Peptides against a protein of PDB entry 6DSZ. Designs and how they scored, part 252

Target 1, 361 residues: chain A of PDB entry 6DSZ
Amino acid sequence: NYVVTAQKPTAVNGCVTGHFTSAEDLNLLIAKNTRLEIYVVTAEGLRPVKEVGMYGKIAVMELFRPKGESKDLLFILTAKYNACILEYKQSGESIDIITRAHGNVQDRIGRPSETGIIGIIDPECRMIGLRLYDGLFKVIPLDRDNKELKAFNIRLEELHVIDVKFLYGCQAPTICFVYQDPQGRHVKTYEVSLREKEFNKGPWKQENVEAEASMVIAVPEPFGGAIIIGQESITYHNGDKYLAIAPPIIKQSTIVCHNRVDPNGSRYLLGDMEGRLFMLLLEKEEQMDGTVTLKDLRVELLGETSIAECLTYLDNGVVFVGSRLGDSQLVKLNVDSNEQGSYVVAMETFTNLGPIVDMCV

## One batch from the design tools (peptide; made by RFdiffusion4, then SolubleMPNN)

Design b2_p24_1_s3 (from b2_p24_1, 9 letters changed)
Fold by OpenDDE base, seed 1:
Structure b2_p24_1_s3 (fold): chain B 361 residues (1-361), chain A 24 residues (1-24)
Amino acid sequence: as target 1 above (361 residues)
Amino acid sequence: SAAEEALAELEAKNKSDRFSKFKP
């Protein structure tokens, strides 16, 4: 009897930061296949709090704070379409992860999207959006008293959605998405009506974006709008303002992940397929009326890390680099570059033992 | 550099003791 001690997964497939354990605690949450690891960011570093086994591979992991909650809740969707909303509760030394709501959101009919599962949360916590199947957008309304996650589908005319986000500062929940058709890639917006269970026309669209446009970043107020990341270009659009840059440095490798550094969306981290770490900068222009507009976009190379599957800025210039292909890292961003011109210093490395071959027994 | 300026601004916003006692 070889008790194959099931080696814990080490490959990171998602990470998020927020205030999950308390209002004051900064947490790092790491998804490693079926496992969720919860850390507290302390003066000494990452302190492990709890590990949670999930009923499947974590496909979506997002923190959100409904109005009137003191701390963040965690939305998880598994690759088997099991959805849950989790709350951390501590009572003295007893730590519980409570399921506030759960449901299975699998459809009997639909083509699973080739680009996998996308899960997004409205910034105002009105709904969760899911792109699971081509030509469908699934909505989970966020009602406080509902222990059962109920979902409905809205038909998308756009069959090939590449990425989708909810926009900030919208009266109605509004999605922005990159899609592909025979004419190329495009950006479109839709308002989501919970009442009518339909899409309304969104505030803006941009036809014929870069052919390799792959990611949408929703930008908080005061800028609003979205950033579209391609292979060769980074574009901003908010309905009124359009700005595009094509920094040569991003052409060398595909940007594969991003993370917002500032709550106001002034800075983002970008990671590419070569493990290069960039900062995307949104330069502000204050108008005479007190409105803030985007003046310019800049991309700066910070240094190199493990190839990021996910990035999350923690605090004090510390970034967690979640890697699927390599070792995950804590890295420090320094103001002064080293002798090699890098602003990145490795603080801690977490050995990746490679893919757990799920031995299908 | 623009990187240094951005990182300096980021550092100036740091007010917590998080990682202040980090030892590799």
Scores: peptide ipSAE 0.601, ipTM 0.953, DockQ to the pose 0.876
Fold by OpenDDE base, seed 3:
Structure b2_p24_1_s3 (fold): chain B 361 residues (1-361), chain A 24 residues (1-24)
Amino acid sequence: as target 1 above (361 residues)
Amino acid sequence: SAAEEALAELEAKNKSDRFSKFKP
């Protein structure tokens, strides 16, 4: 009996960092098709803790911490629209991944969006937002006692949403999104009313952004607002302040992923289609009233890695580069550049054997 | 450089022992 050990997937399609196993542990969670891998970041490196098989390809994977939880919970949405909230529990040596809530969020009516599934969580953990279908925004209210993830749809007038995030520091849950219409790409905000199950007018909008604006980054307080990343430009807007840069270096290849380094949103990692790793810097200006405003944006080339599908800053200048097309890497960011002018050093490489074609034999 | 300054500020925040004993 040859136990054909089914080859485990190696291509990474998502990664997140947070405190999932405990309040103190720093975890790296890696999505590889239907497989979730959980690591603890230790002095020695990445320690594997648990692997979890999912009932479908992981399309969304986000950590969040509801009020009164000591550690993060994990939201997963599969490509088949199965949603779950997972909790890590350890009892002595026994490790269990518990489903706190689950549901199927598929609609019978709707055109699946060409840009795929987007899932976002409100920073205050009031709701999950899903862009699954054109002209619809799905909301999952977060309730502690609800084992069944119930969702409702709000109609979007904007049929072609490119990217969407929840903003920070908003009294009501507020989304910021890039959308395309016949006139170009635009940025808009909406407040989400859980009570009325509708959109209210958001705090700001920006019409006629760059034609290839592809990503929204929600910026934490004290800056607030959002960063919009295009092919040629990076823009910041918070309703009161607008700032745009067009660094020539980003025109060479499309930025495809980002990760926040600092909790306050002062630094981000950016990865492009050539495997270049950048740092986006938010320069602060402290006002006389103690308010912090954005003074400037800068983009610095750090070096080259595998082509990132996802990036996550761990700790101590270590970054996980999750790659779908190449080998995933742990890389170290050094203060001093090497002889080639790179600040990036590979620490560990994780061989990618390519996509597991589900050969339905 | 602006990269070096940003990385130096990042390093100055590093207080954990994570990866301190990393061996490839």
Scores: peptide ipSAE 0.601, ipTM 0.953, DockQ to the pose 0.879
Fold by OpenDDE base, seed 4:
Structure b2_p24_1_s3 (fold): chain B 361 residues (1-361), chain A 24 residues (1-24)
Amino acid sequence: as target 1 above (361 residues)
Amino acid sequence: SAAEEALAELEAKNKSDRFSKFKP
C-alpha cells in the first residue's frame, strides 16, 4: 500500500489579514483548498503559527470582531456548506483552534449559483450573509451564546447576483449587490430585517451600470457607500454622491480581486488577470461642516505580480499576493519606482506546485 | 507622481516594526 503522502496544497484560494491570535498580533491567514495556514506578521517576516485541516475546501474565510471580543473570530464556509466560527486560544505553548459555533447551511432546494459561493459579514457583526443559491440570500444571525449556526433564507428577486457586500454605517444591516437582468447589470441595496426575515428597500440603487460590473467594495465611514468595479469603469455611489472613472489602463485586463489598505477606505489594492497591481485612491474633500466627501477616484499602476486570486495588505508597504495560477508572493511597495517604473519588489515567493491530483486509486 | 504621493503617505502612516528586519 503506497501511502502516497498527498502533497499539501500550494494554490491559494483565499487570504485574510487581521488580529486572530491576539488583539495585538497581525495575522495572515491563507486558505489552500482544505488547509488553513496561520501566520504572525513579525519584524523578521511571516512566522508560521498553526496549520488547520478543514473538512472540505474553504470557500469563504472572513475575520470579524463581534462586540465585546478582544480579537477577531474566523468565519469559514466550506464548499460543502459546512460553516464554522473559529477562535484562536493559546495557553503557554499550547495552541488550540476552537469551534465557537458550527452548522451546515446547505439547502435541499435551490440552484447553486454559477458565480459560486459568496459569504459576507455585516461590519457591525449582526449577521453573516450567504449567496449560495440563485434567488436566495441566506442569513446567519450572530448570537454570542449560540454554538449552533442557524440560518434562514430571504427570497431575492434578483436571480443573477454577481457580487454582494454589506455596507458600512447603516442603521440596519444593508447589502449592496450587482445583479444582471435582461436589461444589463445594475446595483441595488436592501436592508435586511432579522425580525421579519425579509428585505426592506435599501437607501439607493443604480440602474444600468457597466455591462461587466463584477465587484462591489463596501467603503467604510466617513465616505460610506460602495465602489463598483467593471471592465472599463470604476464607480462610487453612496446614495448622495456618484463618481465614475474610466481609466484606459484597466481595460487591458479584468480586475479580479481587491483589498482595502487604509481602515478608512482611502486606498485599495486591485489585482487583474495579468498580474498587474493597482492602487485605487479615494481623494477626500473636507467640507466646512467637518463632513468628508469623496472628491475624486484615481487608479495608479504599481507594478506586476503573480496573478492574484486574493490580495491582502499586511503592513509597512508589504502585500501578500495569494495566487492560484502562479506562485504566491510577498511584495514590497516602494515609494520610489525602479528603473522599469515599478513600485513593486518581490520579497518572497511561494512555489505553487499546481493542483493536487487526488489520484484516487 | 500620484502613485509616489500615495505610497509616501502610506509609508508615513506605517509605525510598526513589521518586516523591519526582513531578510530574504
Scores: peptide ipSAE 0.602, ipTM 0.953, DockQ to the pose 0.869
Fold by OpenDDE base, seed 2:
Structure b2_p24_1_s3 (fold): chain B 361 residues (1-361), chain A 24 residues (1-24)
Amino acid sequence: as target 1 above (361 residues)
Amino acid sequence: SAAEEALAELEAKNKSDRFSKFKP
């Protein structure tokens, strides 16, 4: 019996950064199919801390910090709809990953959405939202004492949600989503009532956005609102202000991932299907009343990387490029461009041996 | 360039020693 040591997955399906191991440690968490890899970002580079086998392919991986937690918790949803909230615990040299809560969130009835599983967390940690099925938005209330993740569904009138995020700075949990109907793609907002288990009218909507609008970025305060990324355009809306740009450079390839570089939402990394790395810049305008408004949006080409499935800004201009199709990379963003006009330098490359085809034995 | 300015501002905000001793 040759125990074929199943080759460990190398293709990255998701990555996130935060303070999972401690309040002080910056972590990189990498999802590779059924495997979670946890790194600490150190002066020397990425230090591996723990690997965790999951009970299925990781479909959602998000860090969040409930009020009164000293460090981030990890939400994971698998492709089989197993949800868990994980906590890192270290006691001396003993490292344990504790399941704080778990549950299966599969519905018996529903059409799985063509755009796959979307999982989002309210910035104030009031709830988790899941778009699993067409015409349904699943809500998991975040309760500290609840070891069982209980979910309920709210009916969406909008059957074809493309992307969804929770907005920042909202009194009630508010989602912003791109959806498609027979008239095109649109952006809408809903407030989520935990009490009534229903949607209330959100603060704003934008009908007839770009036909290929594919991503929503929730922008933190002071700007608030959302960025909508299309194939040809990038738009900002916060209910009061609308701004759109159509930089020709983004038309060449579809933007497929994004990451916020700084807490105030002034800068984002964007990755496209050709492995081009962009920076999206939000220019501030200070009003006479002390309010900060968005003056302009800019997109700058930084350079080329592996085709990103996910991007995470770490620190000191270092970015992790998680790739499913190619090698994952650590790259350095330099202030000065090289001879080719690139601001990107590869620091480390992580060989991708391809997707482990789960041979169902 | 706007990229250079943004990257310079980003560098100026970095206060950690993360990757300061990185060796390929």
Scores: peptide ipSAE 0.596, ipTM 0.952, DockQ to the pose 0.885

Design b2_p24_1_s4 (from b2_p24_1, 7 letters changed)
Fold by OpenDDE base, seed 1:
Structure b2_p24_1_s4 (fold): chain B 361 residues (1-361), chain A 24 residues (1-24)
Amino acid sequence: as target 1 above (361 residues)
Amino acid sequence: SAAEEALAELEKENKSDRFSKFVP
């Protein structure tokens, strides 16, 4: 009887940072296949608080704070389309992860999208959006008292969505997405009507973006709008302003992940397929009327890490590099470069033992 | 460098003691 001690998964497939355990605690949440690891960021480093087994591979993991909540809630969607909203509760030494709401959001009819599951949350916490199937956008309304996550579908005319986000600062929930058609890749926006369960025309669109445009970043106020990341270019659009850069350095490897450093969206971390870590900078221009506009975009190489599946800025120049292909890392961003010109120093390395072949017994 | 400027600004914004006692 080989008790195969089920080796815990070590490959990271998602990470998020927020205030899940309390309003004051900064947490790192790490998805490792079916496992959720919860850490508190402390003066001493990452302190493990809880590990949670999920009923399937975590496909989406997002923190959000509904109006009137003191701390963040966690939305999880599994690869089997089990959705839940989790809350951390501590009573003395007793730690509970409470399911506030749950549901299965699988459709009986639909082609699963080849680019996988995309899950997004409206910044105002009005809804969750899911791209699960081609030609469908699933909406989960966020109602406080609903223990059952109910969803409805809105038909998308755009069958090949590459990435989608909710925009900030919109009166109605508004999505921005990159899609592909026979003419190339394009960016479009839609307002989501919860009442009518339909799309309305969004504030802007951009046809014929870069052919390899792969990611949408929703930019918070005061800038608003979105960043579109391609293979060769990074573009900003907010309906009124368009700006594009094509830094040669990003052509060397595909950017595969991003993380917002600042709440105002002034800085982002970017990771590529070679493990290069970049900072994307949004330079502001303050207008005479007090409006803030984007002046310029800059991309700066910081250094090299493990190939990131996900990045999250923690605090004090510390970044968690979640890796699926290599060891995950805690890295420090230093103001002074080392002898190699790198601003990145590894603080801690978390050994990746490779994909656990889940023998479905 | 622009990287140094950005990182120096980031360092100035650091207000917490997070990782202040980190020992590898």
Scores: peptide ipSAE 0.614, ipTM 0.956, DockQ to the pose 0.860
Fold by OpenDDE base, seed 4:
Structure b2_p24_1_s4 (fold): chain B 361 residues (1-361), chain A 24 residues (1-24)
Amino acid sequence: as target 1 above (361 residues)
Amino acid sequence: SAAEEALAELEKENKSDRFSKFVP
């Protein structure tokens, strides 16, 4: 019996930052295939708190805070469509990860989407949305008392969804998505009715976006709306305001991940396929009535990192670069550039030993 | 530069002691 000590996965598939262990703790959560690693961000750096084995590859990992919760809960969806909501519970030195709710959200029918699993959470924690299959949007209503995650499908006319997010500041849960049809790529919004289990017309749409529009970023209030990231352009739309930029620097490599720096969505980190790290800046204009509108968008090259699968801003200019293809990194953003013009300095590197080939012996 | 301005603003906003004692 060769107990092949299965090498622990080192490739990062996802990362999130929030307050999972407590209301006060800032956590970094890292998904490495079937493993969830939980860290606390401290003055000394990342302190490991817990490692959790999952019953499958983590496909979605999102923190959310339902009303009345003091700390964030963790939603996980596995590649085998096992969904769970996890809570961190500490009792003295005893650390437990409690499953508050679980369920399998696999459908017996449907074609798995080629762009993979997308999982999103409504900012007001009314529902979880899942794009698992073409032409379907799965909804998991969030109910505090329900230990069983129940889902229903809404038919989506748009068969080729590229990316989807819930918008902020919407009376009803509202999704914004990029989709492709024979005419190109477009952005559309839908309101999600939990009661009727259907889509209603959303607040806005934008037809004929950039052909390679690949990502949607939901922008918090006061701006609201969404950012659409393409190969050549970055656009903002909120129903009332449209703004587009085409910075030549982003054309060189596809932006593949993003992370919000500011709670108000004024700054984002962007990572591309070459490991370039950018900052996207939303310049505000304050109107005389106290309304805040987007004045301009800017993209600034910060430097280079490992090719990010995921990015998360931690604190004090420190960014975790989760890499699937290379070594993950902690990097510091410095105000002053180095001799090479980079604002990025590697603080720590986490060796990626490559894919664990599950040798089924 | 716009990057420097943005990073300088970010530094001013961050008041936590996180990573303040980081040693590589």
Scores: peptide ipSAE 0.617, ipTM 0.956, DockQ to the pose 0.865
Fold by OpenDDE base, seed 2:
Structure b2_p24_1_s4 (fold): chain B 361 residues (1-361), chain A 24 residues (1-24)
Amino acid sequence: as target 1 above (361 residues)
Amino acid sequence: SAAEEALAELEKENKSDRFSKFVP
């Protein structure tokens, strides 16, 4: 009887930061294949709190706070289309992860999208959106009393969605997405009607974006709108304002992940396929009417890290670099550059022993 | 630099003791 001590996965597939354990605690949640690791960010560093085994590879992991919840809930979708909403519950020393809701969202008919599973949550917690299959957008209404996650599909005319996000500050849940057709890549918005179970025309669209536009970042208020990241350009659009930059430095390697540093969306971390870490800066302009508009976009190279699959700003200039291909890291952003001109210093490195190949024995 | 300015602003916004006692 070889007790094959199944080596725990070390490759990071996703990370999120929020207030999952309590309203006051800052948590780092790390997805490692079928495992969820929960940490509290403390004065001493990352304190492990709980490890949770999931019923499959984690494909989506998002924190959200419905109205009237004191702390964040966790949405997880597995690669086998098992969806759940998890709550952290502590009673003395007893720690439980409670399933508030669950469901399987697999369709019997559909072509799985080549760009994989995308899961997004409306900032106002009205719904979860899922792009699982070409030509379909799945909606899970968020209802507090429903233990069963029920979903419906809305047909997308756009068969090849590259990325999708919910926008901020919209009266109705509004998605913004990059899609590809025979004419190129484009950005479109749709309002999602829960009542009618259909798309309505969104506030704006942009045809013929950069051919390699790959990511959408929803920008919070006061700016609103979205950032579209390509290989050569970064663009902002909110329906009224358009701004594009083409910094030569981003042409060297494809940006593959991003994270918002602050709640107002003035700063973002960007990671590329070479492990370069950038800061994207949104410069504000205050109008005479008191409105805030985007003045400019800037990209600054901070330094180099492990190749990020995911990034999350924690606090005090500390960033978690979740890596699938290399070692994950805690890094410090310093105001002063080192002798090499880097603002990044490695604080801690988490050895990646490689992907657990699920040997189906 | 714009990076230094952004990082200096970020440092000023820091109000928590998170990582204040970090020892590698």
Scores: peptide ipSAE 0.611, ipTM 0.955, DockQ to the pose 0.885
Fold by OpenDDE base, seed 5:
Structure b2_p24_1_s4 (fold): chain B 361 residues (1-361), chain A 24 residues (1-24)
Amino acid sequence: as target 1 above (361 residues)
Amino acid sequence: SAAEEALAELEKENKSDRFSKFVP
């Protein structure tokens, strides 16, 4: 019996950064198919802490900190719609990953969305939102005492949601989404009523965005609102202010991932299908009343990396580039460009042996 | 450049010892 040691998956399909192991530790969490890898970011680099086998391919992985928690919790949704909330617990040398809550959120009826599973968490940790099926938005209320993740569906009139996020700074949980209809692509907002289990009219909408608008970024306060990324344009809207840029450099390849660098949403990393790494900059304008408004948007090319499936800024200009198609990387952002005009230097490369085809034998 | 300015600001904000002893 050749125990073919099943090669561990090496293709990265998700990554997140936060404080999962403790309030003080900065962690990198990497999803590799059914495997979760947990690292601590140290002075020496990435220190592996634990690996966790999941009961399915990780489709969503998000860190969140409910009110009164000292550290982040981890939400995971698998491709088979198994949801869990995980906590890291250390007791001396014993390290445990505790399931605080779990549930299956699969519907018996529904068309799985062609754009795949989207999972989002309200910034105030009131709910988890899931776009699993066309014309449905699933809500998981976040309750501390509930070990069973119960979900309900709200019907979306918009059948073809491209991307969705929760907005920041909203009295009620508010989603912002790009959708497609026969007239083109549009942006809409809805307030989510937990009480009534329905959508209310959101604060704003933007009809007829770019035809290839594919990504929504929720912007934290003080700016608020959302960034909409297309093939040719990047737009900002917060209900009161609209800005659009069309930098020629982004037309060359589709932006496929993003990550917020600053807690205030002043800088973002963008990755495209050619492995180009950009910085999106939100320039602030301080009004005489102390109100901060968005003055301008800028996009700067930083350099090239492996084609990112996911990006996460760690610290000290270090970025983890999670790649599905190529080798994952730790890269350093340098202030000074190299001879080729790149600000990106590879620090470490993690060999990708390719997708483990689950050969169901 | 605008990139250099943004990266220089980023460097000034970073005060942690993370990766300070990184050796490839």
Scores: peptide ipSAE 0.615, ipTM 0.955, DockQ to the pose 0.869

